# Peptides against a protein of PDB entry 5VVV, part 200

Target 1, 276 residues: chain A of PDB entry 5VVV
Amino acid sequence: FLCGVVEGFYGRPWVMEQRKELFRRLQKWELNTYLYAPKDDYKHRMFWREMYSVEEAEQLMTLISAAREYEIEFIYAISPGLDITFSNPKEVSTLKRKLDQVSQFGCRSFALLFDDIDHNMCAADKEVFSSFAHAQVSITNEIYQYLGEPETFLFCPTEYCGTFCYPNVSQSPYLRTVGEKLLPGIEVLWTGPKVVSKEIPVESIEEVSKIIKRAPVIWDNIHANDYDQKRLFLGPYKGRSTELIPRLKGVLTNPNCEFEANYVAIHTLATWYKSN
Target 2, 276 residues: chain A of PDB entry 5VVV as posed
Amino acid sequence: FLCGVVEGFYGRPWVMEQRKELFRRLQKWELNTYLYAPKDDYKHRMFWREMYSVEEAEQLMTLISAAREYEIEFIYAISPGLDITFSNPKEVSTLKRKLDQVSQFGCRSFALLFDNIDHNMCAADKEVFSSFAHAQVSITNEIYQYLGEPETFLFCPTEYCGTFCYPNVSQSPYLRTVGEKLLPGIEVLWTGPKVVSKEIPVESIEEVSKIIKRAPVIWDNIHANDYDQKRLFLGPYKGRSTELIPRLKGVLTNPNCEFEANYVAIHTLATWYKSN

## One batch from the design tools (peptide; made by RFdiffusion4, then SolubleMPNN)

Design b2_p27_1_s1 (from b2_p27_1, 13 letters changed)
Fold by OpenDDE base, seed 5:
Structure b2_p27_1_s1 (fold): chain B 276 residues (1-276), chain A 27 residues (1-27)
Amino acid sequence: as target 1 above (276 residues)
Amino acid sequence: MEEEIKRLLEKYEKAKEEEKKARLESA
């Protein structure tokens, strides 16, 4: 069971010292996972093709080593979906080289994120792939196999919540293709009925699990505030029955951008997880 | 930068809701 934090917000990323302090807090609370997905890391998303510099490499190696010291699984995410051509072998090779570099930093767990992108394929991809889901699954499976089938590999679908599914979760052709074609060792990220889910009903997890043919990992935006700079939710982890725990592969909270505001969020997640 | 990303997210969520609504109205 993956339980911890995703740094997945828009806005100023946490500094390396905040991330190390996070790992110490996660270990202290018997949480086990950190997903590196800061939207404003330009080499994570906008310039995903660019290799890390020597200085950035040293920082990431130090961060990955610190996660290991605190027994925290460090998952490196990349979001190539803004401008990748899935059918282009050079793009696939560029993605492979980027993940090889991160693997050399001592990273063993990875994620491919296709969140917050248009559903439209380019003309070249339409000639090769039957749908956007087929293109995404093809590259995800190829990368997963290329990396030697890592123990933890995550996929974030473009339809990552109930509101983004067309016509709905159980009838989505996109999620059906993901469920049928994504290799079984690859985990699927999900935010619940909405991007920011006030409640995540058990029935909603049973519905998505059926179509994706696996238990999801919750990316939980309950404490996110990047979408509303005036929102500071300091409430406990609520609207999630402990009956979800046996039906999930994990829960990763995407918390407030303000690092020090997240004590209650992360601590109450840890209490919730231990109450099962 | 944060306001522009927020506007892009709000625009993306709104565009997805509008696209979903238009697809439901055309079905």
Scores: peptide ipSAE 0.030, ipTM 0.656, DockQ to the pose 0.073
Fold by OpenDDE base, seed 3:
Structure b2_p27_1_s1 (fold): chain B 276 residues (1-276), chain A 27 residues (1-27)
Amino acid sequence: as target 1 above (276 residues)
Amino acid sequence: MEEEIKRLLEKYEKAKEEEKKARLESA
């Protein structure tokens, strides 16, 4: 069960010292996972093709080493979906090289994120892939296999919540393709009925699990504030029954951008997880 | 930048709602 934090917000990423302090807090609270997915890391998303510099590499190596020291699984995410051409072998090779670099930093767990992108394929991809889901699954499976089938590999769908599903969760052709064709060892990220789900009903998890043919990992935006800078949610981890735990592969809280404001978020998640 | 991100997210949610609506109207 993956339980911890995703740094998945828009806005200023946490500094390396905050991330190390996070790992210490995660260990102390018997949480086990950190997903590196800061939207405004240029080399994570906008410039996903670019290799890390020597200085950035040293920082990431140090960060990954620190995660290991605290027994925290460091998952490196990349979000190529803004401008990747899925049908282009050079793009696939570029993605491979980027993940090889991160593997050299000692990373063993990875994520491909296709959140917050247009559902439209380019003309070249339309000639090769029958749908956007087929393109995403194809590259995700290829990368997963190329990396030697890592124990932890995550996929974030473009339809990552109930409101984004067309026509709905249970009938989504996109999620059906993901469920049917995404390799079984790849986990699927989900935010619940909404991007920011006030509640995640058990029935909603059963519905999505049926179509994706696996238990999801919750990307939980309950404590996120990047979408509303005036929002500071310091409330406990609520609206999630502990009955979700046996129906999930994990829960990763995407917290407030304000690092120190996340004590309640992370601590109450830890309490929730231990209460099962 | 921060108001732009909010506007981009609001624009993105709104564009997704409009796209969902357009897909519902074209179905």
Scores: peptide ipSAE 0.025, ipTM 0.626, DockQ to the pose 0.069
Fold by OpenDDE base, seed 4:
Structure b2_p27_1_s1 (fold): chain B 276 residues (1-276), chain A 27 residues (1-27)
Amino acid sequence: as target 1 above (276 residues)
Amino acid sequence: MEEEIKRLLEKYEKAKEEEKKARLESA
């Protein structure tokens, strides 16, 4: 069961010292996972093709080493979906090289994120792939296999919540393709009924699990505030039954961009997880 | 920037809902 934090917000990423402090807190609270997915890391999303510099590499190596020291699984995410041409072998090879570089930093767990992108394929991809889901699954499977089928590999669908599913969760052709074609060793990220789910009903997890043919990993935006900085949600981890735990592969809280405000978010998740 | 991200996310949710609605009305 993956339980911990995703650094998945928009806005200023956490500094390396905050991330190390996070790992210490995660270990102390018996959480086990950190997903590196800061939207405004240029080389994570906007400039995903660009290799890390020597200085950035040293920082990431140090960060990955620190996660290991605290027995925290460091999952490196990349979000190529803004401008990748899925059908272009050069794009696929560029993605491979980027993940190879991160593998050299000592990373063993990876994620491909296709969240917050348009469903529109370019003309070249439309000639090769029958749908956007087929394009995403194809590259995700290829990358997963290329990396030697790492123990932890995550996929974030473009339809990552109930409100994004067309026409709905159970009838989504996109999620059906993901469920049917995504390799079984690849985990699927899900935010619940909404991007920010006030509640995640058990029935909603059963519905999505059926179509994706696996238990999801919850990306939980309950404490996210990147979309509304005036909204410091310092509330407890509510609207999530502990009955979700046996129905999930994990829960990763995407907390406030304000690092110090995240104590309640992470601690309440830890308490919730231990209460089962 | 962040109000713009909220507006982008809200616009993106709304655009997806509108696209859903338009596809349901065209089916």
Scores: peptide ipSAE 0.029, ipTM 0.650, DockQ to the pose 0.060
Fold by OpenDDE base, seed 1:
Structure b2_p27_1_s1 (fold): chain B 276 residues (1-276), chain A 27 residues (1-27)
Amino acid sequence: as target 1 above (276 residues)
Amino acid sequence: MEEEIKRLLEKYEKAKEEEKKARLESA
């Protein structure tokens, strides 16, 4: 069971010292996972093709080593979906080289994120792939196999919540293609009925699990504040029955952008996880 | 507090839908 934090917000990323302090807090609370997915890291998303510099490589190696010291699984995410051509072998090779560089830093766990992108394929991809889901699954399976089928590999769908599914969760052709064709060792990220779900009913997890043919990992935006930086979510982790735990592969909270605001959010997630 | 969280959640969904639309219009 993956339980911990995703750094998945828009806005200023956390500094390396905040991330190391997070790992210490996660270990202390018997949480086990950190997903590196900061939207405004240029080399994560906008410039995903760009290799890390020597200085950035030293920082990432130090961060991955610190996660290991605290027994925290470090998952490196990349979001190529803004401008990748899925049918272009050079684009696939560029993505492979970027993940090879991060693997050399000692990273063993990875994620491909296709959240917050257009549902349209370019003309070249339309000639090769029958749908956007087929293009995403093709590259995700190829990368997963290329990396030697790592123990933890995550996929974030473009339809990552109930409100983004067309016509709905159980009838989505996109999620059906993901469920049928995504390799069984790849985990699927989900935010619940909504992008920010006040509540995640058990029945809603049973519905999505049926179409994706696996238990999801919850990307939980309950404490996210990147959409309203004038507000801090200081309340407890709530609106999730403990009956969800046996129906999930994990829960990763995407908390407030302000690092020091997250004590209650992360501590109450840990209490919730231990109560099952 | 609950209604305010609900309004924030609706605002986040709307902002994500608007960001999604703005990307769809720019692609």
Scores: peptide ipSAE 0.028, ipTM 0.624, DockQ to the pose 0.037; fails the geometry check

Design b2_p27_1_s2 (from b2_p27_1, 14 letters changed)
Fold by OpenDDE base, seed 2:
Structure b2_p27_1_s2 (fold): chain B 276 residues (1-276), chain A 27 residues (1-27)
Amino acid sequence: as target 1 above (276 residues)
Amino acid sequence: MEKELKELLKKYEEAKKKEKEAMLKSS
């Protein structure tokens, strides 16, 4: 069961010292996972093709080593979906080289994120793939196999919550394709009924699990505030029954951008997880 | 909230697209 934090917000990423402090807190609270997915890390999303510099490599190696020291699984995410051509072998090779570099930093767990992108394929991809889901699954399976089938590999769908599913969760052709064609060793990220889900009902997890043919990992935006700088949600992790735990592969909270505001968010997630 | 987030994300993607198009024109 993956339980911890995703650094998945828009805005200024956490500094390396905050991330190390996070790992110490996660270990102390018996949490086990950190997903590196800061939307405004240039080389994570906008410039996903660019290799890390020597200085950036040293920082990431130090960060990955710190996660290991605290027994925290470091999952490196990349978000190529803004401008990747899925059918172009050079793009796939560029993605492979980027993940090889991160593997050299000592990373063993990875994620491909297709959240917050347009559903439109380019003309070249339309000639090769029958749908956007087929393109995403194809590259995800290829990368997963290329990396030697890592123990932890995550996929974030473009339809990552109920309100993004067309026509709905149980009838989505996109999620059906993901469920049918994504390799069984790849985990699927899910945010619940909504982008910011006040509640995640058990029935909603049973519905999505049926179509994706696996238990999801929750990307939980309950404490996210990147979309509303006036929002400071200092409330406990709530609206998630402990009956979800046996129906999930994990829960990763995407918390407030303000690092110090997350004490209650992360601590109450840990209490929730240990209560089952 | 969700609609506002989607609109914010869309604006952010449009801003990033413009910034990228500006960078590609300056290179």
Scores: peptide ipSAE 0.033, ipTM 0.579, DockQ to the pose 0.042
Fold by OpenDDE base, seed 5:
Structure b2_p27_1_s2 (fold): chain B 276 residues (1-276), chain A 27 residues (1-27)
Amino acid sequence: as target 1 above (276 residues)
Amino acid sequence: MEKELKELLKKYEEAKKKEKEAMLKSS
């Protein structure tokens, strides 16, 4: 069971010292996972093709080593979906080289994120792939196999919540393709019925699990505030029954952008997880 | 779908624009 934090918000990323302090807090609270997915890290998303510099490499190596010291699984995410051409072998090779570089930093766990992108394929991809889901699954499977089938590999679908499913979760052709074609060792990220789910009913997890043919990992935006700069939710982790735990592969909270505001969020997640 | 995604993306673009404007005012 993956339980911890995703740094997955838009806005100013956390500094390396905040991330190390997070790992210490996660270990102390018996949480085990950190997903590196800061939307405004340029080499994570907008410039995903760019290799890390020597200085950035040293920082990431130090961060990955710190995660290991605290027994925290460090998952490196990349979000190539803004402008990748899935059918172009050069793009696939560029993605491979980027993840090889991160593997050399001692990273063993990875994620491909296709959240917050347009559903339209380019003309070249439309000639090769029958749908956007087929394009995404093809590259995700190829990368997963290329990396030697790492123990933890995550996929974030473009339809990552109930409101983003057309016509709905159980009838989505996109999620059907993901469920049928995504290799079984790849985990699927999900935010619940909404992007920011006030509640995640058990029935809603059973519905999505059926179509994706696996238990999801919850990317939980309950404490996220990047979408509303006036929002600061300091309440406990709530609206999630403990009956979800046996039906999930994990829960990763995407918390407030303000690092110091997240004590209650992360601590109450840890209490919730240990209450099963 | 497209409308909610476009509204979300627009909120994020507006948030990014405000953050850039805030960073430019604090420098």
Scores: peptide ipSAE 0.034, ipTM 0.600, DockQ to the pose 0.054
Fold by OpenDDE base, seed 4:
Structure b2_p27_1_s2 (fold): chain B 276 residues (1-276), chain A 27 residues (1-27)
Amino acid sequence: as target 1 above (276 residues)
Amino acid sequence: MEKELKELLKKYEEAKKKEKEAMLKSS
């Protein structure tokens, strides 16, 4: 069961010292996972093709080593979906090289994120792939296999919540393709009924699990505030039954951008997880 | 940040709306 934090907000990314402090807090609270997915890391999303510099590499190596020291699984995410041409072997090779670089930093767990992108494929991809889901699954499976089938590999669908499914969760052709074609060792990220789910009903997890043919990992935006700079939610981890735990592969809280405000978010998740 | 996310989400909703409208025209 993956339980911890995703650094997945839009906004100023946490500094390396904050991330190390996070790992210490995660270990102290018996959480086990950190997903590196800061939207405003240029080399994570906007410039995903660009290799890390020597200085950035040293920082990431140090960070990954610190995660290991605290027994925290460091999952490196990349979000190529803004401008990748899925059918282009050079793009696939570029993605492979980027993940190889991160693997050399000692990373063993990876994620491909296709959140917050347009559903429209380019002309070249339309000639090769029957749908956007087929394109995403194809590259995800290829990368997963290329990396030697890592123990932890995550996929974030473009339809990552109930409100984003067309026509709905249970009838989504996109999620059906993901469920049917995504390799079984690849986990699927899900935010619940909404991007920011006030509640995640058990029935909603059963519905999505059926179509994706696996238990999801919850990306939980309950404490996220990147979408509302005036929102500082310091409330407890509510609207999630502990009955979700046996129905999930994990829960990763995407907390406030303000690092020090995240105590309540992370601690209440830890308390919730231990209450099972 | 908030503006960009809202703009991205809006673009995404608009893209879905167009896709839905395209499917409704093909039926």
Scores: peptide ipSAE 0.032, ipTM 0.621, DockQ to the pose 0.055
Fold by OpenDDE base, seed 1:
Structure b2_p27_1_s2 (fold): chain B 276 residues (1-276), chain A 27 residues (1-27)
Amino acid sequence: as target 1 above (276 residues)
Amino acid sequence: MEKELKELLKKYEEAKKKEKEAMLKSS
């Protein structure tokens, strides 16, 4: 069971010292996972093709080493979906080389994110792939196999919540293709009925699990505040039954952008996880 | 809230796309 934090918000990323302090807190609270997915890391999303510099590589190696010291699984995410051409073998090779570089930093766990992108393929991809889901699954499976089938590999769908599914969760052709064609060792990220789910009913997890043919990992935006710069979400982790735990592969909270605001959010997630 | 979040995300993507296009023109 993956339980911990995703740094997945828009806005100023956390500094390396904040991330190391997070790992210490996660270990102390018997949480086990950190997903590196900051939207404003240029080399994570907008410039995903660019290799890390020597200085950036030293920082990431130090961060991955610190996660290992605290027994925290470091998952490196990349979001190529803004402008990747899935049918272009040079683009696939560029993605492979980027993940090879991160593997050399000592990373062993990875994620491919296709959140917050248009559903439209380019003309070249439409000639090769029957749908956007087929294109995403093809590259995700190829990368997963290329990396030697790592123990932890995550996929974030473009339809990552109930309100993004067309026509709905149980009838989505996109999620059906993901469920049928995504290799079984790849985990699927999900935010619940909504982008920011006030509640995640058990029945809603049973519905999505049926179509994706696996238990999801919850990307939980309950404490996310990147969409409301006037608010801090300081309340406890709530609106999730403990009966969800045996029906999930994990829970990763995407908390407030302000690192210091997240003590209650993360501590109460840990209390919730241990109550099962 | 969800419409507002989607509109904010779309505005953010449009802003970032303009930023990328400006950087590519300045290179």
Scores: peptide ipSAE 0.033, ipTM 0.586, DockQ to the pose 0.042; fails the geometry check

Design b2_p27_1_s3 (from b2_p27_1, 13 letters changed)
Fold by OpenDDE base, seed 3:
Structure b2_p27_1_s3 (fold): chain B 276 residues (1-276), chain A 27 residues (1-27)
Amino acid sequence: as target 1 above (276 residues)
Amino acid sequence: SEEEYKKLLEKYEKAKEEEKKAMLESA
């Protein structure tokens, strides 16, 4: 069970010292996972093709080493979906080289994120792939296999919540393709019925699990505030039955962008996780 | 309040949809 934090918000990323302090807090609370997915890391998303500099590499190596010291699984995410041509072997090779670099930093766990992108394939991809889901699954499976089938590999679908599913969760051709074609060792990220789910009903998890043919990992935006940095949600982790735990592969909270505001968020998640 | 929190979440979801749309229009 993956339980911890995703740094997945828009806006100023946490500094390395905050991330190390996070790992200490996660270990102290018997949480086990950190997903590196800061939207404002240009080399994570907008410039995903660009290799890390020497200085950035040293920082990431230090961060990954710190995660290991605290027994926290460091998952490196990349979001190539803004401008990748899935059918182009050079793009796939570029993605491989980027993940090879991160593997050299000592990272062993990875995520491919296709959140917040257009459903429209380019002309070249339309000639090769039957659908956008087929394109995403193809590259995801290829990368997963190329990396030697790492123990933890995550996929974030473009339809990552109930409201983004067309025509709905249970009938989505996109999620059906993901469920049917994504390799079984790849986990699927999900935010619940909504982008920010006030509640995640058990039935909603059963519905999505059926179509994706696996238990999801919750990317939980309940404490996210990147939409309004002046607003802090300091409420407990609530609206999630403990009956979800046996139905999930994990829960990763995407918390407030203000690092110090996340004590209640992360601590109450840890309490929730231990209550099962 | 619970209702203020609901309105906040609705605002967040809308902002994410608008950000998503803006990213799609800029690509």
Scores: peptide ipSAE 0.025, ipTM 0.495, DockQ to the pose 0.036; fails the geometry check
Fold by OpenDDE base, seed 1:
Structure b2_p27_1_s3 (fold): chain B 276 residues (1-276), chain A 27 residues (1-27)
Amino acid sequence: as target 1 above (276 residues)
Amino acid sequence: SEEEYKKLLEKYEKAKEEEKKAMLESA
């Protein structure tokens, strides 16, 4: 069971010392996972093709080593979906080289994120793939196999919540293709009925699990505040029954952008996880 | 419809661009 934090918000990323302090807090609370997915890391999303510099590589190696020291699984995410051509072997090769660089930093766990992108494929991809889901699954399976089938590999679908599913969760052709064609060792990220789910009913997890043919990992935006600069959610982790735990592969909270505001959020997630 | 979802995405992307622009203008 993956339980911890995703750094997955828009805005100023956390500094390396904040991330190391997070790992110490996670270990102390018997949480086990950190997903590196900061939207405003240019080399994570907008410039995903660009290799890390020597200085950036030293920082990431130090961060991955610190996660290992605290027994925290470091998952590196990349979001190529803004402008990747899935049918182009050079683009796939560029993605492989980027993940090879991160593997050399000592990373062993990875994520491919296709959240917050247009559903339209380019003309070249439409000639090769029958749908956007087929294009995403093809590259995700190829990368997963290329990396030697790592123990932890995550996929974020473009339809990552109930409100994004067309016509709905149980009838989505996109999620059906993901469920049928995504390799069984790849985990699927999900935010619940909404992007920011006030509540995640058990029945909603049973519905999505049936179509994706696996238990999801919850990317939980309950404490996120990147979408509302006036919001600071200092409340406890709530609106999630403990009956969800046996029906999930994990829970990763995407918390407030303000690092020091997250004590209650992360501590109450840890208490919730230990209550089952 | 697929068009309504595209409009929702465009609205969400536009809201994020406006927030990103507001963050860049406030820095």
Scores: peptide ipSAE 0.016, ipTM 0.499, DockQ to the pose 0.061
Fold by OpenDDE base, seed 2:
Structure b2_p27_1_s3 (fold): chain B 276 residues (1-276), chain A 27 residues (1-27)
Amino acid sequence: as target 1 above (276 residues)
Amino acid sequence: SEEEYKKLLEKYEKAKEEEKKAMLESA
């Protein structure tokens, strides 16, 4: 069961010292996972093709080593979906080289994120792939196999919550393709009924699990505030029955941008997880 | 308050839907 934090917000990323302090807190609370997915890391999303510099490499190696010291699984995410051509073998090779570089930093767990992107394929991709889901699954499976089928590999769908599913969760052709064609060793990220779900009903997890043919990992935006810098949600992790735990592969909270605001958020997630 | 939290969640969902829509309209 993956339980911890995703740094998945828009705006200023956490500094390396905050991330190390996070790992210490996660270990102390018996949480086990950190997903590196800061939207405004240029080399994570907008410039995903660019290799890390020597200085950036040293920082990431230090961060990954710190996660290991605290027994925290460091998952490196990349979000190539803004401008990738899925059918272009040079793009696939560029993505492979980027993940090879991160593997050299000592990373063993990875994620491909296709959240917050256009669902339209370019003309070249439309000639090769039957749908956007087929394009995403194709590259995700290829990268997963290329990396030697790592124990933890995550996929974030473009339809990552109930409100983004067309026509709905149980009838989505996109999620059906993901469920049928995504390799069984790849985990699927899910946010619940909404982008920010006040509640995640058990029935909603049973519905999505049926179509994706696996238990999801929750990307939980309950404490997210990147969309409104005036929001500081200091409330507990709530609106999730403990009956979800046996039906999930994990829960990763995407918390407030303000690092120090997250004590209650992360601690109450840990209490929830240990209550099952 | 819980109502302010609800409004904020609705605002986030709407902002993400608008961002997604703007990306869809720009392609």
Scores: peptide ipSAE 0.025, ipTM 0.535, DockQ to the pose 0.037; fails the geometry check
Fold by OpenDDE base, seed 5:
Structure b2_p27_1_s3 (fold): chain B 276 residues (1-276), chain A 27 residues (1-27)
Amino acid sequence: as target 1 above (276 residues)
Amino acid sequence: SEEEYKKLLEKYEKAKEEEKKAMLESA
């Protein structure tokens, strides 16, 4: 069971010292996972093709080493979906080289994120792939196999919540293709019924699990505030029955962008996880 | 089909706007 934090917000990323302090807090609370997915890391998303500089590499190596010291699984995410051509072998090779660089930093766990992108394929991809889901699954499976089938590999679908599914969760052709064709060792990220789910009913997890043919990992935006920088949600982790725990592969909270505001968010997640 | 992609995109954009609005109204 993956339980911890995703740094997945828009806005100023946490500094390396905040991330190290996070790992110490996670270990203290018997949480085990950190997903690196800061939207404003230019080399994570907008410039995903660009290799890390020597200075950036040293920082990431230090961060990955710190996660290991605190027994925290460091998952490196990349979001190529803004402008990747899925059918272009050069793009696939560029993605491979980027993940090879991160593997050299000592990273062993990875994620491909296709959240917050247009659902349209380019003309070249339309000639090769039957659907956008087929294109995403093809590259995800190829990358997963290329990396030697790592123990933890995550996929974030473009339809990552109930509201984004067409026509709905149980009838989505996109999620059906993901469920049928995504390799079984790849985990699927999900935010619940909404992007910011006030509640995640058990029935909603049973519905999505059936179509994706696996238990999801919750990317939980309950404490996210990047959509409204004036709002700090200091409330407890709530609206999630402990009956979800046996039905999930994990829960990763995407908390407030203000690092020091996240004590209650992370601590109450840890209490929730231990109450099962 | 291309029409299904268009309907999906329209639903995605609308859902994103509605959620963003609902988040701002709940603040």
Scores: peptide ipSAE 0.023, ipTM 0.505, DockQ to the pose 0.107

